# Peptides against a protein of PDB entry 1EBD: the designs that were tried, part 73

Target 1, 138 residues: chain A of PDB entry 1EBD
Amino acid sequence: KASYEGKVAAEAIAGHPSAVDYVAIPAVVFSDPECASVGYFEQQAKDEGIDVIAAKFPFAANGRALALNDTDGFLKLVVRKEDGVIIGAQIIGPNASDMIAELGLAIEAGMTAEDIALTIHAHPTLGEIAMEAAEVAL

## One batch from the design tools (peptide; made by RFdiffusion4, then SolubleMPNN)

Design b2_p20_8_s1 (from b2_p20_8, 11 letters changed)
Fold by OpenDDE base, seed 1:
Structure b2_p20_8_s1 (fold): chain B 138 residues (1-138), chain A 20 residues (1-20)
Amino acid sequence: as target 1 above (138 residues)
Amino acid sequence: MIASEEERKAALEKIKELAK
């Protein structure tokens, strides 16, 4: 957050129009299990009157997580029903701190759950869980 | 960024709660 704000400020000082958009700024807790979030939580979206689909997929069903014997947690996508756009994501589980970047990118780019679902992920990887959750949201 | 273990624990619990 601070680094992003600094970048925006530097660009503004240099005369380039820029604004801080906090929607796609990730929050990470380097714990066991790791936690990461970007964009809206489900309840936040609902509180703002956004009709959302909350699509959840457990690491217990992810092949790589099983192979690593590290299956605690889940990935949740918060998807706006009107257009299928991903507006939030939360990950609790292995490699959450790095995996959140894909979803931050998706949110920043205005991607839909379908976009993620149709993106081929290497098998077996933890990252496949994003694709699986996206499929749930469809 | 979160600077202390206490803050990390609080953030962890908050994320877990909101993500549930």
Scores: peptide ipSAE 0.031, ipTM 0.570, DockQ to the pose 0.027
Fold by OpenDDE base, seed 4:
Structure b2_p20_8_s1 (fold): chain B 138 residues (1-138), chain A 20 residues (1-20)
Amino acid sequence: as target 1 above (138 residues)
Amino acid sequence: MIASEEERKAALEKIKELAK
């Protein structure tokens, strides 16, 4: 199992989430800033012929990030244009390693950008950035 | 598990590139 998990992680980091059995396997790099990814990258989706919307929202526009003076990076949602379903997400910035879980859940559940946009996120929080990015995708 | 800071940095750069 450990070897499988290692392989999956490597493939996810390399941008090959479609090569694994699971729909949404997260990849996290504990750096400064942190980065995390789950599901499709935008270009990967395009290469596979999926018409997508790439919705990007910067931490520089997030109230909590501003309050923390930690505004480097962004959250990016990869949304299938056909039905608005979230198929990928990338986060570079504060708390990315934990925040990716919400989006992993959304992808696994087949949720849409609208679902996230309509989900109340506490204010002010870093997590609001997911809602903001989802709104961009609408 | 990423074994070194160099590997972490490489992975970070890869994700950043793919996330553009």
Scores: peptide ipSAE 0.030, ipTM 0.565, DockQ to the pose 0.030
Fold by OpenDDE base, seed 3:
Structure b2_p20_8_s1 (fold): chain B 138 residues (1-138), chain A 20 residues (1-20)
Amino acid sequence: as target 1 above (138 residues)
Amino acid sequence: MIASEEERKAALEKIKELAK
């Protein structure tokens, strides 16, 4: 099962069709900066005819990132315009490998950008960037 | 995890490109 799910995720990232549609499987690259993705990329959604909002927020505007002097990168939410549901997320930046889990959960649960925007995040944290990006999508 | 450095590098570049 795990091997099959990994193959599906790899095919999704590569832009190939897969026998099973797993939306909420994360892909992580432990580089500097870290990269993480879950669900749709913006262009993938567009290619499938989904009208989306790409909401982007930079780590350079995040208080914790500034305090850590680690401000490279951004978080992007891919939000379906019709209903505000989050269908994808990408993070390039500090702690991306861990922070992607919150967004994977949100996508799996069918949450909206508003749900994330209204979720209180601890201050100051890198995780607040998810809330900030969600607010951009509103 | 991705098995080879080549695959890791390819995945990194793909994510960066698609996330623009």
Scores: peptide ipSAE 0.031, ipTM 0.578, DockQ to the pose 0.031
Fold by OpenDDE base, seed 2:
Structure b2_p20_8_s1 (fold): chain B 138 residues (1-138), chain A 20 residues (1-20)
Amino acid sequence: as target 1 above (138 residues)
Amino acid sequence: MIASEEERKAALEKIKELAK
């Protein structure tokens, strides 16, 4: 994108300890590629003593991204190892600004990686990458 | 809130770094 936009709810969202009150607040930067985040980053979780699985899936392996020739970046799920609950997600890549909403919903609802993995995503779509990353986390 | 250009740039770099 020729211009950059960013919406940030709080400074703590990117790189600071996560307060419970801010877990489900998304942050988006409309760059090229776009960046979006919600919930815990992997290192934040580790710093707080949470044992996590970081499941990353690249857009270079996503059918729609390949078809669009727009394959930079990845989707990352931060999953609590104890119970499989999704506690964070980051997306760098095409349509990250919109795709983060699905994962924000999942985190707010207390869903597991299995829930996302078992959710049928249309093929081929960019959003299918969430299902792929969830499968990695299992 | 909509961040300033400087804030957006900083956020971009932080997200990219922490997401790796």
Scores: peptide ipSAE 0.046, ipTM 0.604, DockQ to the pose 0.035

Design b2_p20_8_s2 (from b2_p20_8, 9 letters changed)
Fold by OpenDDE base, seed 2:
Structure b2_p20_8_s2 (fold): chain B 138 residues (1-138), chain A 20 residues (1-20)
Amino acid sequence: as target 1 above (138 residues)
Amino acid sequence: MIASEEEREAALAKIKELAA
């Protein structure tokens, strides 16, 4: 967050103003399991009157997680119902700190759950869980 | 180590604070 804000400030000082969009700034806790979030939380969206689908998929159902015997946690997508656009994501589980980047990209680009669901993810990987959660949202 | 759903929710709350 600090780096992002610094970049925006630097660009503004240089004469090229940029808008700060705090929605797509990730936050990470390097705990065991790791925790990561970007964009809206489900309840946050609801509090603002946004009709959302919370699509949740557990690592216990992910092939790579099973192979690693590290299945604690889940991935949650917060999807706006009216157009299927992903507006938030939370991950608690293995590799959450790195996996959040894909979802941050998706949110920043205005992608839908369908976009993620139709994206082939390598097998077996922890990252497949994003595709699985996206399918839940459809 | 986070072992329960309650602990996970607490972690998410912490993340929410950091992301605010």
Scores: peptide ipSAE 0.032, ipTM 0.580, DockQ to the pose 0.025
Fold by OpenDDE base, seed 5:
Structure b2_p20_8_s2 (fold): chain B 138 residues (1-138), chain A 20 residues (1-20)
Amino acid sequence: as target 1 above (138 residues)
Amino acid sequence: MIASEEEREAALAKIKELAA
């Protein structure tokens, strides 16, 4: 957050006005398992009147997580039903603190669940869980 | 970054509960 705000401020001072956008600012807790979130939680979206699909996929079904013997938790995508755009994501599980970056990028870029589902992820990786959750949202 | 243990626990609880 501070880094992003600093960049926006620097660009404005340099004559390139920019607005601070907190939509895709990640929050991370380095616990065991790690927790990470970006964008809307499901209930937050509902409270604002946004019709959403909450797509959840467990690490217990992820090949890399199984190989690492670290399968606690899940990835959840919050997808706007109207257009399939990802507006939030939460990860509880292995490497959540790093994996949230892909989803932050997706939200910032206005990508859909279909975009993630159609993105080839290396096999076997923890990152495949994002693709699996995206497929659930379709 | 979370600055205190209290803030950490609060954030952890919030994420787990809201993501459930």
Scores: peptide ipSAE 0.033, ipTM 0.589, DockQ to the pose 0.027
Fold by OpenDDE base, seed 1:
Structure b2_p20_8_s2 (fold): chain B 138 residues (1-138), chain A 20 residues (1-20)
Amino acid sequence: as target 1 above (138 residues)
Amino acid sequence: MIASEEEREAALAKIKELAA
């Protein structure tokens, strides 16, 4: 498998946001495969003493990814165990640069993994992977 | 924010590392 580096669109947050003062600023690398992140990484949350569930779902198990023959990577949700709120997400794979927006919205709105799991995603779509990862977090 | 080629490579590596 081949990959290439692409344009990075990122906005750095000065300091370390807390759960209370969190702002969901996405970071995107337009590479092949694409990479995107918003909110906490798993280890960042742990370092701040937040008990989290890291729910991971591979594109290799996503119907649309299979149809596109582009199955490298995964989506990872970082979910706060206390209340099930999504506090971070990372995507490596097809359409990561666009798909991160759904998760950024979810984080900004304080949604839970259950909220995403109960959100109907069109079939077959890459976006279903967010729903699948959310189910893993339940 | 538009990053240089060097920054792109670094960011890619970091995201992959932290998301693993």
Scores: peptide ipSAE 0.040, ipTM 0.604, DockQ to the pose 0.033; fails the geometry check
Fold by OpenDDE base, seed 3:
Structure b2_p20_8_s2 (fold): chain B 138 residues (1-138), chain A 20 residues (1-20)
Amino acid sequence: as target 1 above (138 residues)
Amino acid sequence: MIASEEEREAALAKIKELAA
């Protein structure tokens, strides 16, 4: 957050207008299972009048999670219905604190659920769950 | 970082609630 604010300030000083946007700043709780979130929660989007799809995929259906015997939790994508853009994501489960970065990148770049669904993820990995959830949103 | 155990548990509960 501080580093991002510093960049905005530097751009302003250099004569390049820039706005601070905190949507893609992740929040992580290192519990067991780990919890991570970035962007909108489903209800936050609805409260602002955004029509969204909440796409959820469980770790119990993920091959690597099964192999690790660590299948508690899920990944949820919050997708704007109008254009399919990912505006939020939550992960409860193994490696959530690291896996949230892919989704933060996707939100920052304005990617759609289709973009993630069409991105090949290595098999078998925990990261595949992002692709699986994106497919649910289509 | 979250400063206290109470704040940690509150954050955990909030994420679970909002992500349900």
Scores: peptide ipSAE 0.041, ipTM 0.606, DockQ to the pose 0.025

Design b2_p20_8_s3 (from b2_p20_8, 12 letters changed)
Fold by OpenDDE base, seed 1:
Structure b2_p20_8_s3 (fold): chain B 138 residues (1-138), chain A 20 residues (1-20)
Amino acid sequence: as target 1 above (138 residues)
Amino acid sequence: MIASEEERKKALEKIKELAK
């Protein structure tokens, strides 16, 4: 599926999130597929010496995405190994622009992958992919 | 923040690259 560029919504921030004070400001590209990110990318965390788990789950395995025939992409969680806290997330796929909000909330609240994994998500929904990725991180 | 077309393209590629 050919992707097209859409509008970008982003906050101007000085640098990247710090290990001490994370900035859960989402960046969104309204493209096809949509792209969204909040917090650390995996490589950013590694560059700062943070030991992380990168947990990835594809939309191709998401029931709602399959039903919509829109299965391009994935959700990735960047989870700090020492305590399981989610420090970043990226979504490429359907409804990424809205779905990133759950993960922004999780990061702001200092939640763990377990917290998300244990949160019941309606079935079938695109949002379940966050729960699935969190389970991968456990 | 509203980005130019060039900025949008750059952001899109960066996110895709860093997320994979």
Scores: peptide ipSAE 0.031, ipTM 0.564, DockQ to the pose 0.033
Fold by OpenDDE base, seed 5:
Structure b2_p20_8_s3 (fold): chain B 138 residues (1-138), chain A 20 residues (1-20)
Amino acid sequence: as target 1 above (138 residues)
Amino acid sequence: MIASEEERKKALEKIKELAK
């Protein structure tokens, strides 16, 4: 569907982090659908010479999103191939502005895709999409 | 921080493009 731009945070306007010191600063656009990001984008990681896997999972395959009739978008994890550590995440879709917090915590804690994949999320919830994307990265 | 309509649109498009 066509996007309706909402309020944006200063972090989104200023750009996304390109240094490791700022990797866990989230950026949110309160649009329809919402957009949120934390850590590296895939291309940023590649530009810095980091070998990454980008794992995407669509909201169209999420049970809660289907129930809400709000299935536009996806969650994307950027995972360092060397050790499976999550270094970035992007969400376009329902509840992105709140869901990004879980992934920000994961990045700050140095968690791997496996850690998220093995974390049981309530069913059915939008949050399950993080677990599903993590499984794709394994 | 409050952004202008133009800044908001630009930021939205940037995030969407980078997330592809």
Scores: peptide ipSAE 0.041, ipTM 0.602, DockQ to the pose 0.033
Fold by OpenDDE base, seed 4:
Structure b2_p20_8_s3 (fold): chain B 138 residues (1-138), chain A 20 residues (1-20)
Amino acid sequence: as target 1 above (138 residues)
Amino acid sequence: MIASEEERKKALEKIKELAK
């Protein structure tokens, strides 16, 4: 596990998170706010010639985040425009380290933004931000 | 090996930059 975490950190520092055609390795930094990423960054996708939608939704607009008075940051989905498939995600904000797992699963399963948008998320939760960002991508 | 706190901070900043 230590080796894995070291590799993840190194990849994050280098700006080379796992590509969608490989196992999606999440990068997590336990900071305040927390930071997490999986799959492509927007610019990485663009550099590879992938036409993407970058859908961003702020925690300042999330009901649970407001209730917690912890609204710094955002969730960003990187969605392949041709088919709506999620190929990357970044979260900066409360509980990012845990919430990234939903999006890692989505990427590994080849899910679309629509799949996430149509998934009922418990209310009110921080996790609803994934649904909101997915709706932006539609 | 788990990254040092310095490396983690660097990673955080990198992710923030790339996520903008």
Scores: peptide ipSAE 0.029, ipTM 0.573, DockQ to the pose 0.032
Fold by OpenDDE base, seed 3:
Structure b2_p20_8_s3 (fold): chain B 138 residues (1-138), chain A 20 residues (1-20)
Amino acid sequence: as target 1 above (138 residues)
Amino acid sequence: MIASEEERKKALEKIKELAK
């Protein structure tokens, strides 16, 4: 099941037809920097006629990333304009492989950017970048 | 985890491209 779901997610990311449609299956590449994605990419949403906001926040503006001297990359939220619901997220940067889980949960639960923006994140942490990106989407 | 290095590289490039 897990292998099948992973294949479906990979095909969805690549823009290929798949037998099953899962929104909140993460894809992670353990590279330097790490890359992670869940749900829609911005262009995929647009191609399907979904009006979206792409909210991007750089690690260069994150306090913990600065302290670690590891500031390459960004977090992007793909937010449906109609209702503010998060339908996708991408992270390129430090700890992307772990941080994508919060956003997968948010997408699965149908949360809005406002929900994430109003969620208190520990300071200073890399995870605060999710809150910052959510604020950009408001 | 992606099975081959080639597939891993392709996935990396695709994510970076689509995340722009």
Scores: peptide ipSAE 0.039, ipTM 0.597, DockQ to the pose 0.032

Design b2_p20_8_s4 (from b2_p20_8, 10 letters changed)
Fold by OpenDDE base, seed 5:
Structure b2_p20_8_s4 (fold): chain B 138 residues (1-138), chain A 20 residues (1-20)
Amino acid sequence: as target 1 above (138 residues)
Amino acid sequence: MIASEEERKRAMERIKELAA
């Protein structure tokens, strides 16, 4: 799967999030695979002088993705190193357009990677990938 | 309203590029 099909819900915010106003505004592209982003990209954080950990986990290692035969892509968390707070997330893969909501909530609430890692996700689900990526950041 | 094909492609590629 790597098609140009789908629709754009929002894309402008993904390129240049505002640290003050638009941190938790998601950007979604309904492509195949779907693309979604909220908060900082890794390089954006670095450009602003934020020391971050980029934690990446592939859908190829997610049980539900395997069961669905839809394993293209990954989830990436951008975590502020000093306190473990999640400041950005990107998803390329199945159900990215819906899954980004959990991470938008996490960023808005100021949650840490540990918070997500300790949140029990149903097994097997695509949502587990957020938990797995969070564990990578620990 | 649905974005143009060019806008869609640009957005998709940008997210993929920046997320990699």
Scores: peptide ipSAE 0.155, ipTM 0.699, DockQ to the pose 0.033
Fold by OpenDDE base, seed 2:
Structure b2_p20_8_s4 (fold): chain B 138 residues (1-138), chain A 20 residues (1-20)
Amino acid sequence: as target 1 above (138 residues)
Amino acid sequence: MIASEEERKRAMERIKELAA
């Protein structure tokens, strides 16, 4: 039962913020693998003069992904170096369309990579990848 | 907005490129 759907904003796809702020609007593509993004892409932040850490963790290193035999892709956090605040996130991989909500919440709340790294995620879950990526950003 | 199959495919590739 294949369901393919793209729910996107033009600004998010283009990777260029305009007069209207679309940074907080998530973009999701139901594909194989799924794709999701919220907030800044790494290059967007750099183009605006923001020094960032791009913290990337692969699903191939996630226990649940291995158990599911679905290990394509990664999670990427875009973290502002100055204060460690998460300003963007991208997920390509299993359950990306749902997992992006955790990072969307983190961005809206102004949370840091440390906040996510210190949040216990159930084991084994795909969601642990957010914690792992956050640890990379520290 | 809900995209067509063609738009979905383009969006998928674009996100992959930007996230690389």
Scores: peptide ipSAE 0.165, ipTM 0.704, DockQ to the pose 0.034
Fold by OpenDDE base, seed 1:
Structure b2_p20_8_s4 (fold): chain B 138 residues (1-138), chain A 20 residues (1-20)
Amino acid sequence: as target 1 above (138 residues)
Amino acid sequence: MIASEEERKRAMERIKELAA
């Protein structure tokens, strides 16, 4: 496939995200497909004893991704079950490097999956996959 | 940071693995 910028963006952080005070620092790989992560991975949360819902939605079911013929990958939300707060997100797929920003914002603001699900996303866009994943988490 | 093809590949696979 196409050659990308060849950039890895990662921040050196002390420790790992806390259930009390998250560190929403994104890690991005400008690869094909792009990869991005912010906050907890599912297993990290489980290792810390956090009961989570892992909500996954594939780009193969996203209208814009289909139109672009670029449907590899998925968006995954890591949602704390007790209160529905988003504590992590991963995106493998088209424009993951930019799309992770919405989820970083959501985590920083302490938003819930419901908040994202209720946020109107333009159709058809890659970004609405976040809304779709949030609906899965409800 | 500017990454080599090898570095990008490793990072990509790591994120994919952790997100699976």
Scores: peptide ipSAE 0.143, ipTM 0.693, DockQ to the pose 0.030
Fold by OpenDDE base, seed 3:
Structure b2_p20_8_s4 (fold): chain B 138 residues (1-138), chain A 20 residues (1-20)
Amino acid sequence: as target 1 above (138 residues)
Amino acid sequence: MIASEEERKRAMERIKELAA
């Protein structure tokens, strides 16, 4: 099962079709900056005929990132226009490997951008960037 | 964990490309 799921994740990263209907399988690269993805990439969704909103928010505008002097990168939400449901997310930046879990949960649960926007995030934290990106999608 | 530094680099670049 683990090998099978790993292959699906690899195919998702490569932008290739997968035989599995799993959406919330995360992929993480512990680079500098860290990279993480879950669900659809924007272009992948478009190629499948899904009309999406790509909501992007930079770490340079996040208070905690500024305080840490670690502001490279961004968080992107891929939101289906029809119903506002989050179908993908990518994070390039500080703590991406851990923060992707919140978005994986959101996608698995079928949450909307509004759900994330209305969720109170602790201040000041890097995690607030998810809320900020969700607000952009509204 | 990706097996080699080269593979890690390729994966990183691919995510960056697709997320841009």
Scores: peptide ipSAE 0.150, ipTM 0.698, DockQ to the pose 0.030

## One batch from the design tools (peptide; made by RFdiffusion4, then SolubleMPNN)

Design b2_p21_1_s1 (from b2_p21_1, 11 letters changed)
Fold by OpenDDE base, seed 4:
Structure b2_p21_1_s1 (fold): chain B 138 residues (1-138), chain A 21 residues (1-21)
Amino acid sequence: as target 1 above (138 residues)
Amino acid sequence: MRAPRTEKREEALAEIKKLAA
């Protein structure tokens, strides 16, 4: 966040129009397990009157997580019901701090759960959990 | 911007939805 804000400031100084959009700014806690979030939490969306689907998939059902014996947590996608657009994501679990970037990209690009569900993820990887959660949201 | 769709991709999506039902 701070780094991104710095870029925006630099661009402004350089004479380029820019704005900070915090919608897809990730928040990460490097705990064990790691926690990461980007965009709306489910309750935040509901509080703003956005009708959402909260699609949750556990690491306990992820092949790579099982192989690593690190199956704590889950990935949650917050999907706007009206159009299937991903507006938020939370990850608690292994490598959450890095995995959140995919969802941040998805949100920034205005992608839907369908887009993620149809994205081939390498097998076996932790990242497959994003695809699995997206399928739940369909 | 939403990812481009192909006919094959739409078929795959439909199949996924069937399996999830």
Scores: peptide ipSAE 0.017, ipTM 0.508, DockQ to the pose 0.052
Fold by OpenDDE base, seed 2:
Structure b2_p21_1_s1 (fold): chain B 138 residues (1-138), chain A 21 residues (1-21)
Amino acid sequence: as target 1 above (138 residues)
Amino acid sequence: MRAPRTEKREEALAEIKKLAA
């Protein structure tokens, strides 16, 4: 967020009209395991009266995580039930800080869980967990 | 099992294939 706002400010100073315009701001904690979040948490959505599907998939079921012997945690997608649009995601696990970018893109683009589920991810990769969680949300 | 493709997805894939040709 700070870096993005810095770019906007720099562009404004340079004479280019720009504004802070984002749908989702990622938050990352570089702990072990890493933690990352973007968009709505499940409870936040519920508190606002949004009917959501919380689709959770564990790293323990991911082939790459198993191969790395790093299987703690999970990925959670928060999907609006009415139309399947992804409105949030949380990741606790290996490479969460980088993996959150895909989901941030999905949210910013207004993608559905089906869009992610139909996207082939390389095997074996940690990124497959996003596809798996999306399938759970269907 | 993979979800069935939507009409929008098929249109997008068709366009990508055309652009890549």
Scores: peptide ipSAE 0.010, ipTM 0.444, DockQ to the pose 0.061
Fold by OpenDDE base, seed 1:
Structure b2_p21_1_s1 (fold): chain B 138 residues (1-138), chain A 21 residues (1-21)
Amino acid sequence: as target 1 above (138 residues)
Amino acid sequence: MRAPRTEKREEALAEIKKLAA
């Protein structure tokens, strides 16, 4: 957020039209395991009256995570039931800090779980877990 | 429209859902 706002400010100073227009801001903790979140938490959505599906997939079932012997944690998608739009995501596990970017993109673009489920992810990769979680949400 | 998933894939999805529950 700070970096993005800084870029917008710099562009404004340089005389270029620019605006801060984002939907979701990622939060990352570089712990072991890493933790990352973007958009709504499940309970947060429920508290606001949004009917959601929480689609969870464990790294223990991810081929790359198994190969790396780093299988703690999971990816959770928070999907609005009404239209299947992804409104939040949480990752606890390997490379969560980088993997959250795909989900941030999905949220910013207003994508559905189906959009991610239908996106072919390379096998075996950690990022494949996003596709698996999306399939759970279908 | 993409082709329907195979029975094998549906079985795999069922197992995934159980694991994710």
Scores: peptide ipSAE 0.008, ipTM 0.324, DockQ to the pose 0.030
Fold by OpenDDE base, seed 5:
Structure b2_p21_1_s1 (fold): chain B 138 residues (1-138), chain A 21 residues (1-21)
Amino acid sequence: as target 1 above (138 residues)
Amino acid sequence: MRAPRTEKREEALAEIKKLAA
């Protein structure tokens, strides 16, 4: 967030048209395991009256996580039930701090769980867990 | 079958921005 805002400010100072326009700001805790979040938490959505599907998939079932012997945690997608649009995501586990970027992109682009489910992810990778969670939401 | 990709994206984006405000 700070880096992005700094870039916008620099462009404005330079006389270029620029504005802060984002939907989802990621939050990361570099603990072990790492924690990352973007967009809505499940309970936040519910508190606001949004009917959501919380699709959860564990790293224990991910091939790359198994190969790395690092299988703690999960990925959770918060999906609006009405149309399948992804409105939030949380990751606790290996490489969460980097993996959250894909989901931030998905939210900013207004993607659905189906969009991610139909996106080919390399095998075996940690990133496949996003696809797996998306399939759960279908 | 889902609506055309471009239209669905724009509609979803507009709604998400509203929710995020």
Scores: peptide ipSAE 0.019, ipTM 0.481, DockQ to the pose 0.066

